# Ledger of designs, part 166: peptides against a protein of PDB entry 8HF1

Target 1, 320 residues: chain A of PDB entry 8HF1
Amino acid sequence: NVMLYATKPTEVMVSFPHQEQVLTVTRLISAEIEKFYVSLDLMNIGVQPIRRSKSLQCLRDPSKKSFVKQLFNDFLYQMKEYGIYAASIAIISLIVEFDIKRRQAETLSVKLMHRTALTLCEKIRHLLVQKLQDMTYDDDDDNVNTEEVIMNFSTPKVQRFLMSLKVSFADKDPKDICCLVFVERRYTCKCIYGLLLNYIQSTPELRNVLTPQFMVGRNNISPDFESVLERKWQKSAIQQFRDGNANLMICSSVLEEGIDVQACNHVFILDPVKTFNMYVQSKGRARTTEAKFVLFTADKEREKTIQQIYQYRKAHNDIA

## One batch from the design tools (peptide; made by RFdiffusion4, then SolubleMPNN)

Design b2_p21_2_s1 (from b2_p21_2, 10 letters changed)
Fold by OpenDDE base, seed 3:
Structure b2_p21_2_s1 (fold): chain B 320 residues (1-320), chain A 21 residues (1-21)
Amino acid sequence: as target 1 above (320 residues)
Amino acid sequence: SEFLKRKEELEKEARDLIVLK
């Protein structure tokens, strides 16, 4: 029961400037996705037979168009919140998902819809990679993963997060590190994991210090479609973190399900804390005597965030 | 470089932690 341990971590807030990265490439990508939505709405994919599978999901979008729009909306969110470098990693996940859906398509019309979505993802990937290469003098693809490229094409939030990791963990013993990073969205876990791997590889002071893993929650939507592979990956990632083979875990709100992870000395909340439950569950993982609970907030939202955290702290003390 | 100055500023600001008492 996470509530019983009165461990009071040091609560820390890091602020970042609200900069809308108004890049021409982000406007072009947004406009291409909007044009695609208009074309998608005009696509006649036929009446899909309502498979009376008891899963309420098949009832929400018999056309599977809303799922396609959801993936692109999640991508647009990641590009806005984390920057174009993170977006270059996030688009690969969409490519993989649309290719799987294209192969699994029961009709030619659905196959064509997923093929059109895939073609758009490849165009977006090309635009992102080309923009990352504009800072590299050398045509070698390996040059896009430098500390400079990662930092310049990341949002102020991500820049502050990466610097907070560097300041916290540079040249430390990896055995003394047990770190959690919380993000709001499932797809953000994979995106931030890929970004962090490249950042650690480009940062000598973090090489052989941080070994990241990620955990994606059970898709509440279709437990039956959780691939045997995703369940195996989750078990392996948790085991590596328990064994100390990984010392940083990126997770979504999934740790609410009582995944028994060891006491951590650092907990980073990369996205806004939206619920009291998220606050209690994430803070309750910072259990060592010197544990830090680190929040990231935009300068504009600083006062509102402070007030919200004091309200949650008061409510937590009234229950304890 | 402008990048190095910005990195030093970001490192300084990452050390300027507001402890929520």
Scores: peptide ipSAE 0.321, ipTM 0.876, DockQ to the pose 0.753
Fold by OpenDDE base, seed 5:
Structure b2_p21_2_s1 (fold): chain B 320 residues (1-320), chain A 21 residues (1-21)
Amino acid sequence: as target 1 above (320 residues)
Amino acid sequence: SEFLKRKEELEKEARDLIVLK
């Protein structure tokens, strides 16, 4: 019986106000995406050749319209949950994805569909960047990556996450930091990574303290489209985190796939904990004596979140 | 500035952590 003296991490909750930032730009972007969905539904893409790829999902939507809608829905979610600054980074990931899909298109109709999606993404990018620039009082400073711009154009959740990082890690030795940040969605890893790079660079107390990396799960939808580059990136990111060359790892459900990461002293859960398994696995990475497990919740959902965490804690203690 | 004041408020809130006992 290895008595796993599982040093129970200190569980911390950070509340944030539910503020729907009703910006004119977010309404305009949402309306342009909805218009695009109407046009997309009218597109005749024809019968796509069933590639004998064993991925069950290519069989369900031969038109690939569902995948296009999924990417824009993920973008809309990120814009709502993280703000327009994070959305300005997230849209670049869509541009890259649609450009790849446009180049890989086997038919002119599919190529046109991805080109139309790409054109919309470029329009969205310009609208977001313009809105970020409108608050830089200095017409000459193209630097949309200041602490002020990042904070003002982030949601209350992201603002409190960034402040929690600053308070936790300002002027610390990088070697004493082993931090995980859990997010729900694969694409959130990339946009929060880009946001953190810019925030760390704009925050003197963090510039030489935090070195972020990100890890995204395997795309079970299209293993054939999991580029050799994405697999190399995952291996490199994990190795950098193991070697201490990175001390903050942003990850989704990837740790559920049995990727062994070292014991961490900080675990941040940026998105709601939806499953008992996610709670146990993420909390089980906070193994140092002074480990912190930090949860973010909207004020409206605070009581419900507390009750859910106590239920998970009870269930975990009954099994362990 | 309004930003500095809001930043100080957010930094104070980030120190006032709710420990789940």
Scores: peptide ipSAE 0.382, ipTM 0.904, DockQ to the pose 0.723
Fold by OpenDDE base, seed 2:
Structure b2_p21_2_s1 (fold): chain B 320 residues (1-320), chain A 21 residues (1-21)
Amino acid sequence: as target 1 above (320 residues)
Amino acid sequence: SEFLKRKEELEKEARDLIVLK
């Protein structure tokens, strides 16, 4: 029994300034969503028959209003945590989801609700894209996907993440890279994936070095058809990562269930480590020699984060 | 440009990693 001494990864902390840059556009978007919630509460959608799906899945709100509010709250979180550029990608996911729900609506009232939500998403998308364009001095080059636009409209956390990727992987052999990026929320995987695609394409030093993929956890309670597409995408993404056709995988923390992902040399934790299980599982993927486990923390939360990591290390050593 | 200066600062900061011993 060769006890593979699991080489403990080097744990690294990257600090970023806590700048609550409340832009006028983010205030306008938040106010429009709040007005929409008031309107949504006044909508008579009727009592929808509770489709008792036999699976122990969370009580679907029969009104479907809570789900609409959840998606907009998730969007507001992404806009706050990752910035306007990431929000411009995140809003597309809401548009797609509300269009699916609008088409699947069993009643005219539910169809109207999802249509109103969709109209708001298109307005938000326009406001975001317009704000991204306002910094492009060139009227003719509508290319909002430049390194400059991405960096300027990203939060300090995302800026530090992108620079950490650039410094870590510039001029490396793609075969020597096996990187995981952990995010808390499932929708963030798609958002950060889209951001990384655009950033890598705009960054010559990374264009042929990093090939990103994303994985959403298996518990896709999405509609049956979307759940099949997402399951197919997940299987394909995992296979591409196993085959080395992708060398960076974005994962949600819901990787609790036993996805045998290969030993990685880099693990980035983009969002705060909220649980001991998340710490152990994510750190446990950094198994190669000289593996790095990189944490991002706000300067204000640095000491608290360090203490939490030491507590998790102690607890892990007491169980091991 | 201000952007280039900020990028150089960010690249420098990205090298100044705190190793948690």
Scores: peptide ipSAE 0.411, ipTM 0.911, DockQ to the pose 0.722
Fold by OpenDDE base, seed 1:
Structure b2_p21_2_s1 (fold): chain B 320 residues (1-320), chain A 21 residues (1-21)
Amino acid sequence: as target 1 above (320 residues)
Amino acid sequence: SEFLKRKEELEKEARDLIVLK
């Protein structure tokens, strides 16, 4: 029995300045969403027939309005936490979701509600893309997906994350890379995935080095809310990562569901570690020799984060 | 360019990692 001494990963902290992107476009978008919430609260969508699935009833706000507000609140969070470039990708996920809900609407009132939400998303997308284009000098190259645009319109957290990837993986053999990126929210996985695809394509040193995939957690509420497409995507993404066809996986909370992912040499925690379980499970994936466990923290929260990590480390050592 | 300088600063800062011992 070779006791695989689980080599404890090297725990690394990257700090970033807390900067709120005080852009006029961000304020305008927030104001348009708030105006939409007032209009949404005034909408009479009628009483939806309560379909009797007991487990689903508690989370179906019968008005479906809470779900609409949740998606826009998640978008506002992503715009704040990751920047307007990430927001330009995140809004596409809302457009897709509201178009699906509009098509699935059983009543005219619900159809109109989702149509109004969709119209707002298209307006927001236009405002974001226009702001990204303001940096492109060449009227002929509408390509907002340059390294410069990505970096300038990303938050300091995302900038440090991208630079950490570049420094860690530039000109390496793709086979030597097994990287996990943990994020808190399901929709953040898709947003950061799209951002990484564009960043890798714009960064020669990472082209053909990093092949990203994403995996969204199962909705704890019901497998019935997971589209068949999302389940197929998750299975395919996991398999590609196992087969080495992808070497970077973006995931949210999926390790809680016992999804067996291979031992990784890099684990990035892009969002704050909120629970002991998240710390243990994510760190427990960094199992290779010289594995790195990288945390991102705002400078203002650095000391609090360090203390919390030492508490989690102590608690883990007392159980292990 | 200002962008290149800022990129070099960010790359340097990304190398200056705090190891949690």
Scores: peptide ipSAE 0.327, ipTM 0.879, DockQ to the pose 0.733

Design b2_p21_2_s2 (from b2_p21_2, 7 letters changed)
Fold by OpenDDE base, seed 3:
Structure b2_p21_2_s2 (fold): chain B 320 residues (1-320), chain A 21 residues (1-21)
Amino acid sequence: as target 1 above (320 residues)
Amino acid sequence: SEFEKKKKELEEEAKKLEVLK
């Protein structure tokens, strides 16, 4: 029971400036998605059988317009919160998902809807890659994964997160590292994982030091064949982290479901702590004597964030 | 470069841990 263990990690606050990356490309992409929503609302996909089941599953039906909008809204969130570089990785996940759904479509109208969404994703991917290449003199695709490109096209939050990893883990023994990174959304786990792989490869001091993995929650899995593969992958990722073959794990709310992982020496909370349960469960993983619990906040939200953490700390101490 | 200067500033900032007491 994580609540009964009085873990006292060092709590660290990292502040970052609230800069909206006002790039012409982000405005163009947002405008293309809004135009697509207008077109999507006009599409006749037929009367979808309203399974009146009050379950949250109805909003996640892959044949529904609402699900297509949810994926693009999640993409827009990732582009805003993590930057253009993370968005270039995130769009690939949408391409894969819409291609699967296009193939699984029971009707021509639903197939056409997913095809139109896929065509928009390919256009967005091209716009993002072209913008990343504007900083590279060479047309080689490998040049978009440099430390400079990653840092310049990441938000101030992500820049400070990457630098905090570098300062914390540069030239350390991999066996002495057990790190968790918490994010709010399932799709953020995949894009931050891809970003970290490229950043570690571009950072000599982290090469052969950090080996990342990621985990996604069961509640967002499509019930079909994809769910079996994701469950197998999740078990493999947990096992690699337990065996020390991976020493950094990116998680969403999955650890709230009682996934037992070893005691960690670092816990990073990349997104805002929204619940007391998230605070207790994530902090409860930082169990070593010198463990750090690192929070990220925008400067404008710093006072509010500190006050919220003190309230959670007080409530936790009153129960422990 | 401007990038290397900004990177150094971010590294020095990241070394200054703000501990919540």
Scores: peptide ipSAE 0.617, ipTM 0.963, DockQ to the pose 0.679
Fold by OpenDDE base, seed 5:
Formats: C-alpha cells, sequence, structure tokens
Structure b2_p21_2_s2 (fold): chain B 320 residues (1-320), chain A 21 residues (1-21)
C-alpha cells in the first residue's frame, strides 16, 4: 500500500507561460482533420460483426469510427500541449496503429476507412517535417533533431521540462539517477520518449547520463489488440529500469495497475494532477532522502494548481 | 544568437527552484 510510506520529497513548482502558438501549419492540420471527420461521418461501414470479446467498449462503438477520432484527438492534444516537434513523433504512432488496423480489417469498407486515415497521417507527417526543415538554414543538414529545432518547436512547458532535466542531471553519474516522468495519456509516453532520445543525443551533458525508457498501460479499449509485442515491451522496459539499464522511465497511469517500480530520487509530473490517487501514488515513488517531486503548471493556472496540491498534501497527511 | 540567449534565460530560470512549502 503506497499510502503507508510518509515520504517527504521536496515539492517543486515549475511555471510556464501559456502561449498558443498559432502556426499556419497547426491550423492547416486541424482543418484537414475536421474535414476528415465530416467525411468519416458520411462513410457507410455497415454493421460490424460483434466479436464476442468481453470488452464492454466494443459494444459501444460498433462502427470503430470513435476509435479513429480518438487517435486524431489525442494527436491534436499532443500537438497543442507539447508542440510541432513532439507532433512529428506522435504522428508516427498513428501511422503504425492505422496500418495495423488496416491489415486487421474484416471488411473492405473498414479497410478503406483506415487507409484514408493513414493517407491523412502521411500528409500531416510531411507538413510537420517540412516545417521543421524550413528553420534549418543549412540546406545540407537533414538533421531536424538538433537541440535548437527541438527547443524552438516545443511548447513552453516542454522547453522548461527539458531544461529541468538538463539542470538536474548534467554531468551526474547514471547510477545515482532514478527518475520517473508521469504523463496523462498513453500515446504521450511514446511521443515524449522519442523526443527525449533525440534531445539527449543532441545534448552532450546528458548523452551518457540519461537512458530513457517508457511504459504504457494496458489498452482497456481493445485488450485483444494489445499486441504480444506491447506486453513484451512493457516487461522488458520494467526489467531494464529495475536492472539500472534505464534510469528514466516515462509512465502514464500504469502505476495504478500495481506495477511495482523501485524508489526514485526524481519524479516529474509533466501533465496536470487530476486526482488525489495520482498525487499520492506518484509522490509515493519519490522515496530517497533528497527526492524531488516536480510539477508543471501554466502561469494562469498556477494559484489554482498550488491550492489543489496543498489540499492533496493535507489530505495525505491526515491519512498517513 | 537569439536561441542561445533564450536557452541561457531558461537555464537560469530552471536553476531557481520554486519549492512548495
Amino acid sequence: as target 1 above (320 residues)
Amino acid sequence: SEFEKKKKELEEEAKKLEVLK
């Protein structure tokens, strides 16, 4: 029971300006997704065979259209919350998912739906990559993965997160680092993992210091589609983190599923803390004497966030 | 460069930890 350990990590608040980067490319991408939703609603995909899989969610959307919309809504969220650079990585996850769904399609109409979604994802990928290349003045260096490109095309939240990692871990012994990064959404784990790999590779002070890994919870929507590969990846990622072969783990709500990870010296909460349970469980992983619990908040939401954290802290102290 | 200036400002900000007491 994680509640029984009265851990007193140092709680740190990192504020960032709320900048809606309204780039022409983000407006164009949003408009293309909206046009796609109109087209998707007009698609007749027929009656889908009710697979007897016990997952209650397959009963709610027999059309599989809501799942397609969910993936694009998650992408739009990632583009807004993390920026264009993160979106260029996030779109690859959608491409992989829609290609799997296209291959698994039982009907020509469903196959066409996933093919149309995949074609849109490729268009979005090209628009994002082109925008990343337009800022590299050096026509000769196809390397869109520089520190400058990552930082310039990341949101103020992600910029401060990356800088907090650099300041916290520059020139440290990798063995002295046990870091958790919590994000709200499953697809954000993969996106931030890819971003961190490129950032660490472009940052000499971190290149031999941080070894990231990610862990994604079970897909409750379609447990039948949780590939044997995803389950193997999750087990391997946890084992690498336990063995010290990875020292930074990106997690969603996976720790709520009873996955035991070692005591950490740093816990970063990249997304808003929405529940008391999330607060207690994530904070309860920061167990070393010098442990830090780092929260990120928009300047506009700072006071509300601080008040919510004090309420959670009080409630935690009353139970502990 | 404008980037190096912004990077330095962000690094100085990140060194100033706001501790929630």
Scores: peptide ipSAE 0.620, ipTM 0.964, DockQ to the pose 0.703
Fold by OpenDDE base, seed 1:
Structure b2_p21_2_s2 (fold): chain B 320 residues (1-320), chain A 21 residues (1-21)
Amino acid sequence: as target 1 above (320 residues)
Amino acid sequence: SEFEKKKKELEEEAKKLEVLK
């Protein structure tokens, strides 16, 4: 029995300044969403038949309004946490979701609700893209995907994350890279994936080095709510990562469900570590020699974050 | 450019890893 001495990964803290993006466009978008919530609360969509599947009941707000609000709240969170550039990608996921829900609507009232939400998302997308184009000379959509636009319209956290990737992986052999990026929210995986694709394409030192994939969390409540497409994508993404065809995986809490991914040499925690389990499971993926476990914290929360990590480290050492 | 200066500052910062001992 070769006791693989689990070489404890090097734990790294990356601090970033807490900057609230005080952009006129973000205020306008927030105000439009708030106006939409008032309108949404006044909408009569009728009583939806409670289909009795116990697991589905907890997510089925019988009004379907809670789900609409959740998606916009998740978008607002992403815009705040990751910036306008990330928000321009995140809004596309809402557009896709509301278009699906609009097509699946059993009633005219529900169809109209999702149509109104979709129209708002399209307006938000135009506002975001227009703001990104303010830095470009040409109206071509490809011009918003430059390193400069990505960096300038990303939060300080995302800027440091991207730079940490560049410094860590520039001009390395792709085979020597096995990187995990943990995020809290399901929709953040897609958003950060799209951002990384564009950043890697705009960064010559990374273009042939990093091949990202993403794994969206299983909906804890029912595999039946996961589209067949999402499940196929997850299986394909995991397999590509296992086969080395992808060397960076963006994932949410799905790794808590015991998805066997290979030992990684880099683990990035882009969002705050909220639980001991998240700490143990994410850190437990950094198993190679010289593995790095990288945490991001706002300067204001640095001390609290460090104390929490030491508490988790102590608790882990007492169990292991 | 101001961007290239900021990018260089961020790169130099990213090279200085703070290790939690």
Scores: peptide ipSAE 0.616, ipTM 0.963, DockQ to the pose 0.677
Fold by OpenDDE base, seed 4:
Structure b2_p21_2_s2 (fold): chain B 320 residues (1-320), chain A 21 residues (1-21)
Amino acid sequence: as target 1 above (320 residues)
Amino acid sequence: SEFEKKKKELEEEAKKLEVLK
C-alpha cells in the first residue's frame, strides 16, 4: 500500500515539438521488419511441447512467433519514441535475447527462426551504427557515444529529458539526489539506462553526480520464466538504490506492485500518463519538500495533457 | 557550431520550468 500521503510535489510540464524523424534508415528498418514478419508467418515451426508450468496464465505462444514479433514491435516503438541512438542500444538487447533463445531451442525449426531474427538484428544494428557514424566529423573516432551524437540522434522528447537532467543535477551532491524515471515498457528501462550511461559519461557536469540503475517489471508471466539472473538483478538494483549507491532509477509500472523505494526528490515521467493509478503511484514517490514531478508532452497534445493532469489532481485530492 | 547553439537553446529552455498551477 503506497499510503496516499498528500505529497505536494511541484508539477512541471516540459513540452517538445512533434518532429517525425523521417530518416531513410528508419523507413528501411521498418520495411525489413515487415518483410521478416511475412517470412515468419510462413515458417512452420510445429506445435511446441506444452511445458506443464502450473501457472495457467503464461501467455504460452504455442508458436513462439508472437514473442519474436513483440520484441521487434517494442524495438520499433523505441526507435520512434526515443530515436536512432536509443534504437542502437535497444537492438543489442534483442540480439542477446534471440541468441539465448537460439541456444535454448529444442527443435531445428525454432533454432532457425531465432537465427533468422538474429541475422535481421545484426543488419539493423549495422544500419543504425553506420547512420550514427555519418555525423562524426572525425572519420578516425569510431566513438558514436559523444554528447553531440546522442543529442542529434535522439527525439525532441529525449533531448529535453537529457537537458532537464543536466540542468536539474549539474553541480549537486550525489547524496542529495533521489530520482525516478518512469517509462511505459519494460524494455525501455534498459535502453534508456544505456543511453544515460553514455550521456553521463559524455557530460562532465554529470560525471560522478548521477549513478543510474534500472528495474524491469515483474513479468505477469509466471515467476518461473523470469531468469534467476533477472530476479537477482532486480533485487541488487533496488538495494543499490536504497543504499544510495544508485541515485537515479529507471522503472516501468513495477513500482505500482509495492516495491518499497525511498522518498524521491525528482520523478520524471518520460512516457504519457495513461491511468489515474500511474499518476498517483508515480507522484506519490515525489515526497521530499522540494520534490518535482516532471511530465513530458508533445506540443500538439499539451492542452489534452494539462486537462488530464488537472482531472487526476482533482480526483487525487478528493481521495486524500 | 550549429550543435552548440542548439544545445544552448535547449539548456535555456530547460531552465524555464513550466509549473502546472
Scores: peptide ipSAE 0.626, ipTM 0.964, DockQ to the pose 0.706

